# Peptides against a protein of PDB entry 4M9S: the designs that were tried, part 64

Target 1, 135 residues: chain A of PDB entry 4M9S
Amino acid sequence: SRGLVGVECITPYSYKSLAMALQRCVEVLSDEDRSALAFAVVMPPGVDIPVKLWSCVIPVDICSNEEEQLDDEVADRLKRLSKRGALLSGKRMPVLTFKIDHIIHMFLKHVVDAQTIANGISILEQRLLEIGNNN

## One batch from the design tools (peptide; made by RFdiffusion4, then SolubleMPNN)

Design b1_p18_3_s3 (from b1_p18_3, 5 letters changed)
Fold by OpenDDE base, seed 4:
Structure b1_p18_3_s3 (fold): chain B 135 residues (1-135), chain A 18 residues (1-18)
Amino acid sequence: as target 1 above (135 residues)
Amino acid sequence: SEEIEAAIERLKELFKSL
């Protein structure tokens, strides 16, 4: 795939101002949470995505790869990101989901390395196929 | 869950347009 296309910003000024604010938020993240945020760019913006699907792309190095533990760790990271203002929005019902906003997604498309984005998309596509085949 | 399956299908469809 060619990657996810975000919406255009209304004004360049608004984007720049927001980007500066977002950069400050990103700078105070842990390396782990910043990495998780980077991979959020591969998700379609404006869509409530279940944690299970986030776990397909969010890298986890320091835990068991058991599904339950993986989902919990990913959820914790996403929760932390959601506490950093507008980075993510979470919903608990009916299932735990997280959503990346269009503007945040657009920001990430500009700051995340292109190869990282491409790799993340490939990983997501692969994992989705695997999940689909296991059903 | 049905909600997860629906999300998976939605994502698959989105990828076709990428």
Scores: peptide ipSAE 0.056, ipTM 0.670, DockQ to the pose 0.024
Fold by OpenDDE base, seed 3:
Structure b1_p18_3_s3 (fold): chain B 135 residues (1-135), chain A 18 residues (1-18)
Amino acid sequence: as target 1 above (135 residues)
Amino acid sequence: SEEIEAAIERLKELFKSL
């Protein structure tokens, strides 16, 4: 199975208007969606990324080992995030993809724990290698 | 999937540059 154990997104970002707006946006999210947003920091900003790759780092609890269920749950979370201002943008064709905005990514780099970021990158790199070897 | 493979390659290049 793919994914990380979820951690909370803590935002000590104290810069004025933009940080305040983003903080409020994060506060109204569910715990699950906030966790998904936290791990979005591992992705490079401004790049359209397929849901399959997002599912490597977005933590999801599923009862089945079916990969389609994992991808569907991840997609639902990302869709909700995409409806919250400029957090994410989604494309449906030809493949369902999401990308994180540069400004949001910059914000997350300051509010997500550094060790969480480092671990997430390492896991993503490992999963990408595995996917590349199997495809 | 060609789209997934292309994304993997893009990510690899980005990780090298950061």
Scores: peptide ipSAE 0.059, ipTM 0.682, DockQ to the pose 0.022
Fold by OpenDDE base, seed 5:
Structure b1_p18_3_s3 (fold): chain B 135 residues (1-135), chain A 18 residues (1-18)
Amino acid sequence: as target 1 above (135 residues)
Amino acid sequence: SEEIEAAIERLKELFKSL
């Protein structure tokens, strides 16, 4: 039972209306972009996150094991999501970053499977440790 | 990148608080 507990969102739209609108936006995404959006829930909302960190959690099938190609593919997905409205916001300078808004994050937190969220966090933590050890 | 490293550290701290 997806309990949309009515959190009154201080937006001109009721939480329910916003949720429905977001659901429609999600439904029209490709499977790949939808998956990317789902894993965006593991990121802290309202924070500009570099693409390299997004690549730690966004599942991408790449033709090569080159990390640079991974970042490019992830960036492309995030760019597509940013073009679908308020799903993500991107900044190009000084470094390419993407940010998930609080409202979108809250939506995802309710609609993304809890196990998926847990797995995403675990993967992110593991990869962050790996990155930290290489620096 | 300094910005990337700073973001990594911020994320690490956030997850520790979870």
Scores: peptide ipSAE 0.067, ipTM 0.682, DockQ to the pose 0.023
Fold by OpenDDE base, seed 1:
Formats: sequence, C-alpha cells, structure tokens
Structure b1_p18_3_s3 (fold): chain B 135 residues (1-135), chain A 18 residues (1-18)
Amino acid sequence: as target 1 above (135 residues)
Amino acid sequence: SEEIEAAIERLKELFKSL
C-alpha cells in the first residue's frame, strides 16, 4: 500500500486532492478521535513521540485517575488514527511512539483553529515542566 | 525511560526557540 507518508504536493492539483482526501478522513472520525487529531498539530512533524508525551495534550473525557489507563486510552486513539489513511505512523519498538508526517501537520495547521493550537502548546509546555520537576 | 527523557528535552528546546 503506497502510504501518503512522504508524498510532497508537487502540483496545486495534487494538494487539492490530498486536502480533500484528508478532509474526508477527518469527517468520518468520532468526536474524540477528531479532537485527538486536532491536538496532534502541536507536536513537531517527523518525530517519533512517546505515548506519555501525547497524553500531555490529548484530552480524555472519561478515564480513571490511574496514569497507566490514561496512557492506554491515548494509545488506543492514536492507533485508530494511524489506521485512518496514515494520519499517524505508529512504532511499537523499542517504545510505543507515534509520528505525524509533515504533510498531515501542514494540513492540520490550516484547518485547526489558531486558539486551539495556542492552547495546546501552552498545555504541553506546562505538562513538560511538571514532568521535569518530577524526574 | 531514557528515551522519554530525551524526547522531553528535545521538545523543551524546540519551545524555547519559538
């Protein structure tokens, strides 16, 4: 399967076609998965990010107060996104990580609300400070 | 894990440059 991963838009036509395909993929997502995808825009593209860091920004509506269950729920959402037309790329070894591609990130940057992006960055920065203090 | 800590530090550096 030729994944959309690594395909640069060479022509305006290819960009429009890709954007339309991505929009269709987003529209069929559940509200929770769509929200998770929106917050993926705050992550740097092309970097394998551990699930623990994703859990800092991915909102979970109903979860136990147990950290392990939170990470599992986040991982499940990210796994679903990875199965939806290469929105994310998952890697199981050595540690479970997910990566957003540059093209997907560029798409999200245009369709996600600017305030949501700013809030997501702020939340991530705050959580990173908290993790740094606990380590 | 060491990998998580390294990723955290990389992200912190990226945000400082913004």
Scores: peptide ipSAE 0.059, ipTM 0.678, DockQ to the pose 0.024

Design b1_p18_3_s4 (from b1_p18_3, 8 letters changed)
Fold by OpenDDE base, seed 4:
Structure b1_p18_3_s4 (fold): chain B 135 residues (1-135), chain A 18 residues (1-18)
Amino acid sequence: as target 1 above (135 residues)
Amino acid sequence: TKEIQEAIERVRELFASL
């Protein structure tokens, strides 16, 4: 299992209507979904990324280490995020993918805590190395 | 920013290998 990381976000855009709307969207998320959103900052914006790659950075606290269960849980979180507005866009065909919007990504770069970003990068690097070694 | 960019590049590389 991968523990959930707490997220602290500070917005410099308190007076921007878009940023305010995004902040409201973030505030209504569960802690788990908010954490997942925070780690989306390490993904390339505007790219349809397979769930398997998202699972490299999204923290999941599951009892089983089965890849299928991990991917399903990650997919569920990303799906919930996609329902909160323009946070993510999902595509089911030909492969289940999610894409972070450029504007959302830009927002996250400014509001996600530096330590959270560093943790996300560290997790991604570790998982990418593991994938590379298993392939 | 540098670290994020490096991560993005790695993700792109992995994505391209799929």
Scores: peptide ipSAE 0.170, ipTM 0.741, DockQ to the pose 0.031
Fold by OpenDDE base, seed 1:
Structure b1_p18_3_s4 (fold): chain B 135 residues (1-135), chain A 18 residues (1-18)
Amino acid sequence: as target 1 above (135 residues)
Amino acid sequence: TKEIQEAIERVRELFASL
């Protein structure tokens, strides 16, 4: 499985208290980590999501189409995001998962463009069907 | 895995609510 083509996180909105603090955290991210964070908007907030599902939507540029390498690269990006305050919460046991908080998710709904959100949802739905057929 | 299947169901629930 390959993620979406990377898009930039769009932050044209006025800096209100919560948005201002989160914007500062987002601005220090690399382009690739910022893109990964943007696509977290399609995940349900407050749910521990396995890396396999994150890999359905997070865009990565890998030399091979090996699923194992894809998951490792995605996991590294999500791990970096989890070290940036409350952006993500990582859990290693029993399965490697990451969770987006409701507040962060609400922020992303405002700063990620509507078309990117719609496309991300569509691709995730398609990938879920593929996973369901292969199980 | 069980965890993946549970997460898939939660994601599907989200889509149904959109």
Scores: peptide ipSAE 0.262, ipTM 0.838, DockQ to the pose 0.024
Fold by OpenDDE base, seed 3:
Structure b1_p18_3_s4 (fold): chain B 135 residues (1-135), chain A 18 residues (1-18)
Amino acid sequence: as target 1 above (135 residues)
Amino acid sequence: TKEIQEAIERVRELFASL
């Protein structure tokens, strides 16, 4: 079994030039989409994460009694982010998932407020415990 | 689902490494 040698993403871009380009991409987002992107920092990079887990941390202003509507709204935000270059990568099959790349994740670690990161981690940990107990 | 369970495990691994 040949271990897939992790393609070291050799970015030819200097960290500074890449950060500037990413900052411009972030600035043109809506406030809602920018908030969703900020909370992507708490997800493990390079992993296909189901929308259900994203919905645990991405804030939605619409109070719906239907859990399905919340997931749909989150999915729409993530889809918009995936259309903005390399911010996210989406897959539809077998389950709708989104992945954040290591480079984007490293960028977010430096630009997202430390308190926001801490809060996002706390919320995610709590929700994971609830899901684990209820399956 | 299997995919959700795998994702949860990866998230936990991330937190354990912090």
Scores: peptide ipSAE 0.269, ipTM 0.843, DockQ to the pose 0.029
Fold by OpenDDE base, seed 5:
Structure b1_p18_3_s4 (fold): chain B 135 residues (1-135), chain A 18 residues (1-18)
Amino acid sequence: as target 1 above (135 residues)
Amino acid sequence: TKEIQEAIERVRELFASL
């Protein structure tokens, strides 16, 4: 299991239009889905990212250390997010991928806690190095 | 931030290699 202690997505932003709607959407998420959404801030917007890359940064507390179970749990979370408005867009073929749009990504940059962003970047960098060394 | 931008670039590089 990959647990990050103290991962919180706090949205202090009070803008009257899109930001308010997005904030309300975030508030009704489960803690797990909210955490997954928070870490989407480290992904490039407008790019179809494979689930394997998402699993590098999205924390999973209950699943075994088996990579297959991790990817499945991450995929389920991302799928739930894709069904809630325009948070993510999923694509099943040819490979299961998820994409964050530019508007949502800009929102996350302003509302996700700085420590969460820093942790996500650090973890992603470490995992990317490990993947690169194994290739 | 610079750090986010660097992470984005690295993710893109990895994605391109897949």
Scores: peptide ipSAE 0.170, ipTM 0.741, DockQ to the pose 0.031

Design b1_p18_4_s1 (from b1_p18_4, 9 letters changed)
Fold by OpenDDE base, seed 2:
Structure b1_p18_4_s1 (fold): chain B 135 residues (1-135), chain A 18 residues (1-18)
Amino acid sequence: as target 1 above (135 residues)
Amino acid sequence: MKEVVEALRKNLEELRAR
């Protein structure tokens, strides 16, 4: 199932136009990058989030990769998304972080399927518990 | 990191409540 559903949002013209532009951007993404974008819906908008925390929810084959390689692969995906319009904003200093904009987040809340959102919530919650227990 | 983690948890609560 595609994590992103082609939902036409009934929104103000400006949002509708933006949604159409965003939908077009989403359609040209690779399956992996599209999946990463779908799971970005579980991230708080407007917050610079370290790659380490993104790696908690971005689906990567961890069976084949060391933890460091996981973060690098996630960073590459997020970097590609940041180059596709306004999907994400990246910062390198002081720590490599990525941020989802409020408008993009609102878009994703409407177009990402409910099951993907639920799965992302479950995964992130589990990982946050693990992080909390290890600290 | 603590502040970011808290923001993540808060966002999850909001997403569940929608």
Scores: peptide ipSAE 0.643, ipTM 0.940, DockQ to the pose 0.034
Fold by OpenDDE base, seed 1:
Structure b1_p18_4_s1 (fold): chain B 135 residues (1-135), chain A 18 residues (1-18)
Amino acid sequence: as target 1 above (135 residues)
Amino acid sequence: MKEVVEALRKNLEELRAR
């Protein structure tokens, strides 16, 4: 499974039970949804992030070169994650956004492999520079 | 959007420091 280490996360937090529950939830995800969740670690917790910015880091293997189709595919993955307990919180109005909770983000920091985190950081930084230059 | 972008940048800086 790309991005998530199947290793027992030793959480320093009193949430060993929560970590085990979250790990079980992650294990039943599809590979695509699990990959999307792994890259959510590079998003700031507690912030409503527009789908356009999620699309900067969520890997999509087969999509049209059209930005609209990419955003739709990413949105579908994030919607599935939002229906899996408290993994993500979606908001439709006024703009479609998704938010990662602090507890989930903390869990991901411990279970997502260092290379995936580094790759996600690199990709997002590059895209933010491009957005900054075009605005 | 500007505020969100700043939050993203700040979070990346924090992730690198850990």
Scores: peptide ipSAE 0.641, ipTM 0.940, DockQ to the pose 0.034; fails the geometry check
Fold by OpenDDE base, seed 5:
Structure b1_p18_4_s1 (fold): chain B 135 residues (1-135), chain A 18 residues (1-18)
Amino acid sequence: as target 1 above (135 residues)
Amino acid sequence: MKEVVEALRKNLEELRAR
């Protein structure tokens, strides 16, 4: 699994224990949910991000011609992550959004492989350019 | 949406600088 390499983080003991707990939470995820979590590293911490923007970076194998099905599948993955170890925080109103916490984001920056980060950046940048050109 | 998009862009710039 290319996305999460166990990186030894030189951090205070409290952070080490948190990192171990988070690592255990990551290990029990499905491959799809783990992949979604890895790509969450390209999202700004503390910001409520609409599912539509998450769907730009979360890989979905189902080539559904219906954009609605893509958003629903992404939302389901993010909902599962929100139920595990406070990896994400979801809001349903007024629009369904998900937010990554600063601590989780810092963890991901240390454990997600550089190639996955680079790919996520590239994908998101391309999508943001497309959105910007359509407005 | 504009504010969110700006936050996304800023975060990407920060990630690239590392």
Scores: peptide ipSAE 0.642, ipTM 0.940, DockQ to the pose 0.034; fails the geometry check
Fold by OpenDDE base, seed 3:
Structure b1_p18_4_s1 (fold): chain B 135 residues (1-135), chain A 18 residues (1-18)
Amino acid sequence: as target 1 above (135 residues)
Amino acid sequence: MKEVVEALRKNLEELRAR
């Protein structure tokens, strides 16, 4: 998958064991779920983010233009990631949200491909402008 | 939503500054 570079990067982690454990968790994901996790790097750590905003950056191949179907598919991917322990934390009430932890975000900043990060930034910026203009 | 959007913007600025 082009999104995660298996490069031995100097991680700020004092413990090589934590980086190895996270890498193993990423390796067992499907390509689709791993791609979703890669794009999570453009989300601010420690913030509960509504699924609607996640759907701005998570790539989903659907034939329908129904926003509900897009959000449901994105939510399913994020739910699977949340079941992998520390990768994401989900909340159902009052609105379905997902949060990336600081440790995971720091890991992703070092292992996600620079082009993927750049693409995610560009996509999210464009969507935020559109949302800002419509509100 | 406004607070979340501001957090998103700030994070993008930090990512570019690397």
Scores: peptide ipSAE 0.645, ipTM 0.940, DockQ to the pose 0.034

Design b1_p18_4_s2 (from b1_p18_4, 9 letters changed)
Fold by OpenDDE base, seed 4:
Structure b1_p18_4_s2 (fold): chain B 135 residues (1-135), chain A 18 residues (1-18)
Amino acid sequence: as target 1 above (135 residues)
Amino acid sequence: MQEVVEALRRNLARLRER
């Protein structure tokens, strides 16, 4: 699992207190939830994104090929992240969506390794092409 | 859904330019 083990948190942030608080929030996550949070860096901040689109980039190690089980596991990870302070904001109506805040997204851009960002971009781009071709 | 997908595509383009 390569996701966040290499986060040397050199935050250039003038907001040492916020960066420290966010770092502590990240440190107490499971490896799976940290991985999900790392890949949230490729999402546009401030946009309510349906779980189905989160499932395009969040790595899930499930033995099931059922799309419903994938979306449920992704939703559970995102729900856990939303309970860890301001990491994500969830909405249940009309559709279950999650949004990354601009502050959190900016933090992630500084702490997530470049390879993870590049991988997340490549994965999401491929999945969006597949969605576009199947409609 | 389409509007969100387009927002994702635009965001990916911006991430690649950096």
Scores: peptide ipSAE 0.632, ipTM 0.938, DockQ to the pose 0.032
Fold by OpenDDE base, seed 3:
Structure b1_p18_4_s2 (fold): chain B 135 residues (1-135), chain A 18 residues (1-18)
Amino acid sequence: as target 1 above (135 residues)
Amino acid sequence: MQEVVEALRRNLARLRER
C-alpha cells in the first residue's frame, strides 16, 4: 500500500476570495479525488491530456480490476473533478482528455506539499520512459 | 500523443529547475 499521506492544505495566502473558494472545493472532495487533484500539479496547464497519461500519475488501488478498468476509474475521478468548480476541463471528442487551467494549476503549486510534487514528478518521469522504450 | 508526451517532458524539466 503506497499510502499517499493526505495533503494538508495549510494555505497562508491572503488572496482571500478565489483561494478560499478553491479551498472549500478541495475540502469537500473524497480523499481519492483530492489525491487525484494533487497530482494534477505535475501536468502542464492548458494542455489537453489523454486519460492514459493521467493514469500514469493518479493512484488507483488495483484490488481486483483488469488493466482496462483502471483508465475508466481514472476517467471517473477526473470527471468528478471537472464537475466541481471547473477544477478540470474535459473533452470527449475526438479522444477523452482533461486539461488543468492555469489558475487552478497556480493554486495547486501553492497548496500541494513539496514531497507530493516530487513524487508525482518521479512517477510521471518513470512512466514516460517506459512508454518511450516500448515504441 | 507524441506531442503531448513531449509537452509533459518539457513541463517536468521546468518543475525540476525550481
Scores: peptide ipSAE 0.632, ipTM 0.937, DockQ to the pose 0.032
Fold by OpenDDE base, seed 2:
Structure b1_p18_4_s2 (fold): chain B 135 residues (1-135), chain A 18 residues (1-18)
Amino acid sequence: as target 1 above (135 residues)
Amino acid sequence: MQEVVEALRRNLARLRER
C-alpha cells in the first residue's frame, strides 16, 4: 500500500483571506484527494505535467498492477482537484496535463508537513531515476 | 516528456537545498 495516510495540511494563517478560502477547500476534500494535493507540493509550479508523471508521486492503493488503471485513478483525483476552485489547472489537449499555480504551490509549501515533502521528493526522485534508466 | 522530466529534476534539486 503506497498511501501516506494522514497528510493534514495545517495552513499557516499568514494570508488570512486566501489561506482561509484554500483551507476550506482542502478540508472538504476526501483523504485521497487531500493526499494527492499535498504531494503536488513537489511539482514545479506553472508547468503542465502529464498524468503519467503525477502517477509517480500521487499515492494510489493499486488494486491492480496495471499502469493504465493507476493513471486513470490519478487522473480522476487530479480532475476532482481541478474542479475545486484554482487548486489545479487541467488541460486535455494535446495530452492530459495538470498544473499547479504559483499561489497554490506557495500555500502548499507552508501547509504541507516537512515529512510529507521529504517523502514526496524521495518518491519522485526514485521514480524519475527508474524512468531515466528505462530510456 | 523529457523536458518536463528535466524540469521536475531541477525543481527537486531546488527543494532539497532548502
Scores: peptide ipSAE 0.631, ipTM 0.938, DockQ to the pose 0.033
Fold by OpenDDE base, seed 1:
Structure b1_p18_4_s2 (fold): chain B 135 residues (1-135), chain A 18 residues (1-18)
Amino acid sequence: as target 1 above (135 residues)
Amino acid sequence: MQEVVEALRRNLARLRER
């Protein structure tokens, strides 16, 4: 499975119990939701990020090139992650946003494979350049 | 939106330094 390596989370912190709990939460995810969570590693922790910006990095195999349908599918994945062990924190108002916590983000940095991180960086960089050139 | 985009850019810069 690409994205999350079942590596024994050697956290330098005494959070072996938290890492084990998080690992168990990740193992019960669907492949799609686990992939979405893996790409959350490239997001800044503690920042409320609009769904539109999440859609820049979360891979969705939707045949529809409609931006609205992409955002809806991404929002559904992020909603499922927010319900499972508080992996994300969602806000509906004023705009639908999701935030990764520092602890979850630290966990992801240790368990997400280097290639997935590199790909997520490259994708997000490209999309942010496109957004910057269109404004 | 602009503040969030700048936070994303700053985070990507930090990730590249690793």
Scores: peptide ipSAE 0.632, ipTM 0.937, DockQ to the pose 0.033

Design b1_p18_4_s3 (from b1_p18_4, 9 letters changed)
Fold by OpenDDE base, seed 3:
Structure b1_p18_4_s3 (fold): chain B 135 residues (1-135), chain A 18 residues (1-18)
Amino acid sequence: as target 1 above (135 residues)
Amino acid sequence: MQEVVEALRKNLAKIRER
């Protein structure tokens, strides 16, 4: 999987144990769920983000042009990540949102491939321009 | 929605500066 490089990164975590625990949690994910988690690195930590905005950066191979099906598939991936404990925090009310915590986000900055980060930035910037022009 | 979009834009600017 090109998104997460198994780099022995010197995490600023004085706790080598936490980085190892997070690495193990990432290793047991499916390739699709791991890819979704990698793109969370371009999201601001500590912010509740609607599924529609997650759908701007998470790659989904759906042949259907129905926006609802795209959002549902993205939501299912994010729900699976939220069930892995500290990876994401989901809220159902008033709108379905997901948040990445600062600790997890800091981990991702060190283990996600630079090309994946660059791609995620480019995709999100383009989508935000489109949303800004349509509203 | 607008508040979240603005938070995303600010974060992208911050990532580019590093």
Scores: peptide ipSAE 0.572, ipTM 0.922, DockQ to the pose 0.033
Fold by OpenDDE base, seed 5:
Structure b1_p18_4_s3 (fold): chain B 135 residues (1-135), chain A 18 residues (1-18)
Amino acid sequence: as target 1 above (135 residues)
Amino acid sequence: MQEVVEALRKNLAKIRER
């Protein structure tokens, strides 16, 4: 489980209290939900992103080749994150989307390891190229 | 979808420049 080693969060947060609260919220997550949150670092903050695009970067071990099950599992993870400390903001209409706040995104940039960031970038770039070629 | 995809691509370019 390489994604969130206990990085000594030297955050420029003047708010030690916010960093501690966020750290505690991250610690109580499941491994799957924590992984999903880590990959949110490669998403632009403040943008409402459809679940389909989140599914491009969030790793899900699905035994079935059904794309519908992938989106549902990803959506469930993102919904759980949205209920914990406002880590994400969900919208149901007109399409189910999730966005990361700027403050949470800045936190993740300091606590997510460089390898996870690099992997997330690589995966997302590849998937976006595939989507662009199919249109 | 295209607008969001473009926002994602633009963000990735910014991350790589840092």
Scores: peptide ipSAE 0.573, ipTM 0.922, DockQ to the pose 0.032
Fold by OpenDDE base, seed 1:
Structure b1_p18_4_s3 (fold): chain B 135 residues (1-135), chain A 18 residues (1-18)
Amino acid sequence: as target 1 above (135 residues)
Amino acid sequence: MQEVVEALRKNLAKIRER
């Protein structure tokens, strides 16, 4: 499974129960939804992030060159994650955004493999440079 | 959008320092 190592994460959580509950929630995700959740580790916790910026890091295997279709697929993945407990918090108005909580983000830092984190950082940095040059 | 982009850049800098 790319992105989340099934390592017995020694979580610094005083709540061994919460870490186990989160691990169980992650294990029942599809590979695509689990991958999307893994890349949430490179997002700042507690910030409402527009879908367009999530689309910079979430890999979508769509043979579509249309940016709108990519954003829709990413939005659907993030919506599924938001329905799975407290993994993400979605907001529809005024713009569709998703936010990762500090607790979930701390969990991801311990369970997401270092290579996935490094790749997510590299991809996001490149995309943010492209956005900065086009505005 | 610009404020969020700045927050993302700042966060990436923090992750690289750890």
Scores: peptide ipSAE 0.571, ipTM 0.922, DockQ to the pose 0.033
Fold by OpenDDE base, seed 4:
Structure b1_p18_4_s3 (fold): chain B 135 residues (1-135), chain A 18 residues (1-18)
Amino acid sequence: as target 1 above (135 residues)
Amino acid sequence: MQEVVEALRKNLAKIRER
């Protein structure tokens, strides 16, 4: 799996106290975790999404092609994002899922570059077609 | 899983319409 190298999240918005707080939270992320957060923009807000489906859009550069190792690395990134604040909400039962909140999703729509959004849509669409054809 | 996949597809359709 060729991870998307070089997703820059450019945040031009000097908006009010919440957007500034979110911007600071994004700035202190690693490049990998920031990239994972950027691709969360293509996910529906308020939906508990299994890690397997997050792995369809989150680029992983270093891990083996084994699906289990990919899901574990993606889960670790999403866990770090959930610990950094209200960026994601994790649920362990019955299945490990992560959800993006509407406020965070709205923020991402304004700060994630259009090319990253377009790439994320294309990747997710392709992977969902593959899942649909294999079932 | 199928319900979530359908939610993802519906969301992609909404993004493309904007």
Scores: peptide ipSAE 0.572, ipTM 0.923, DockQ to the pose 0.032

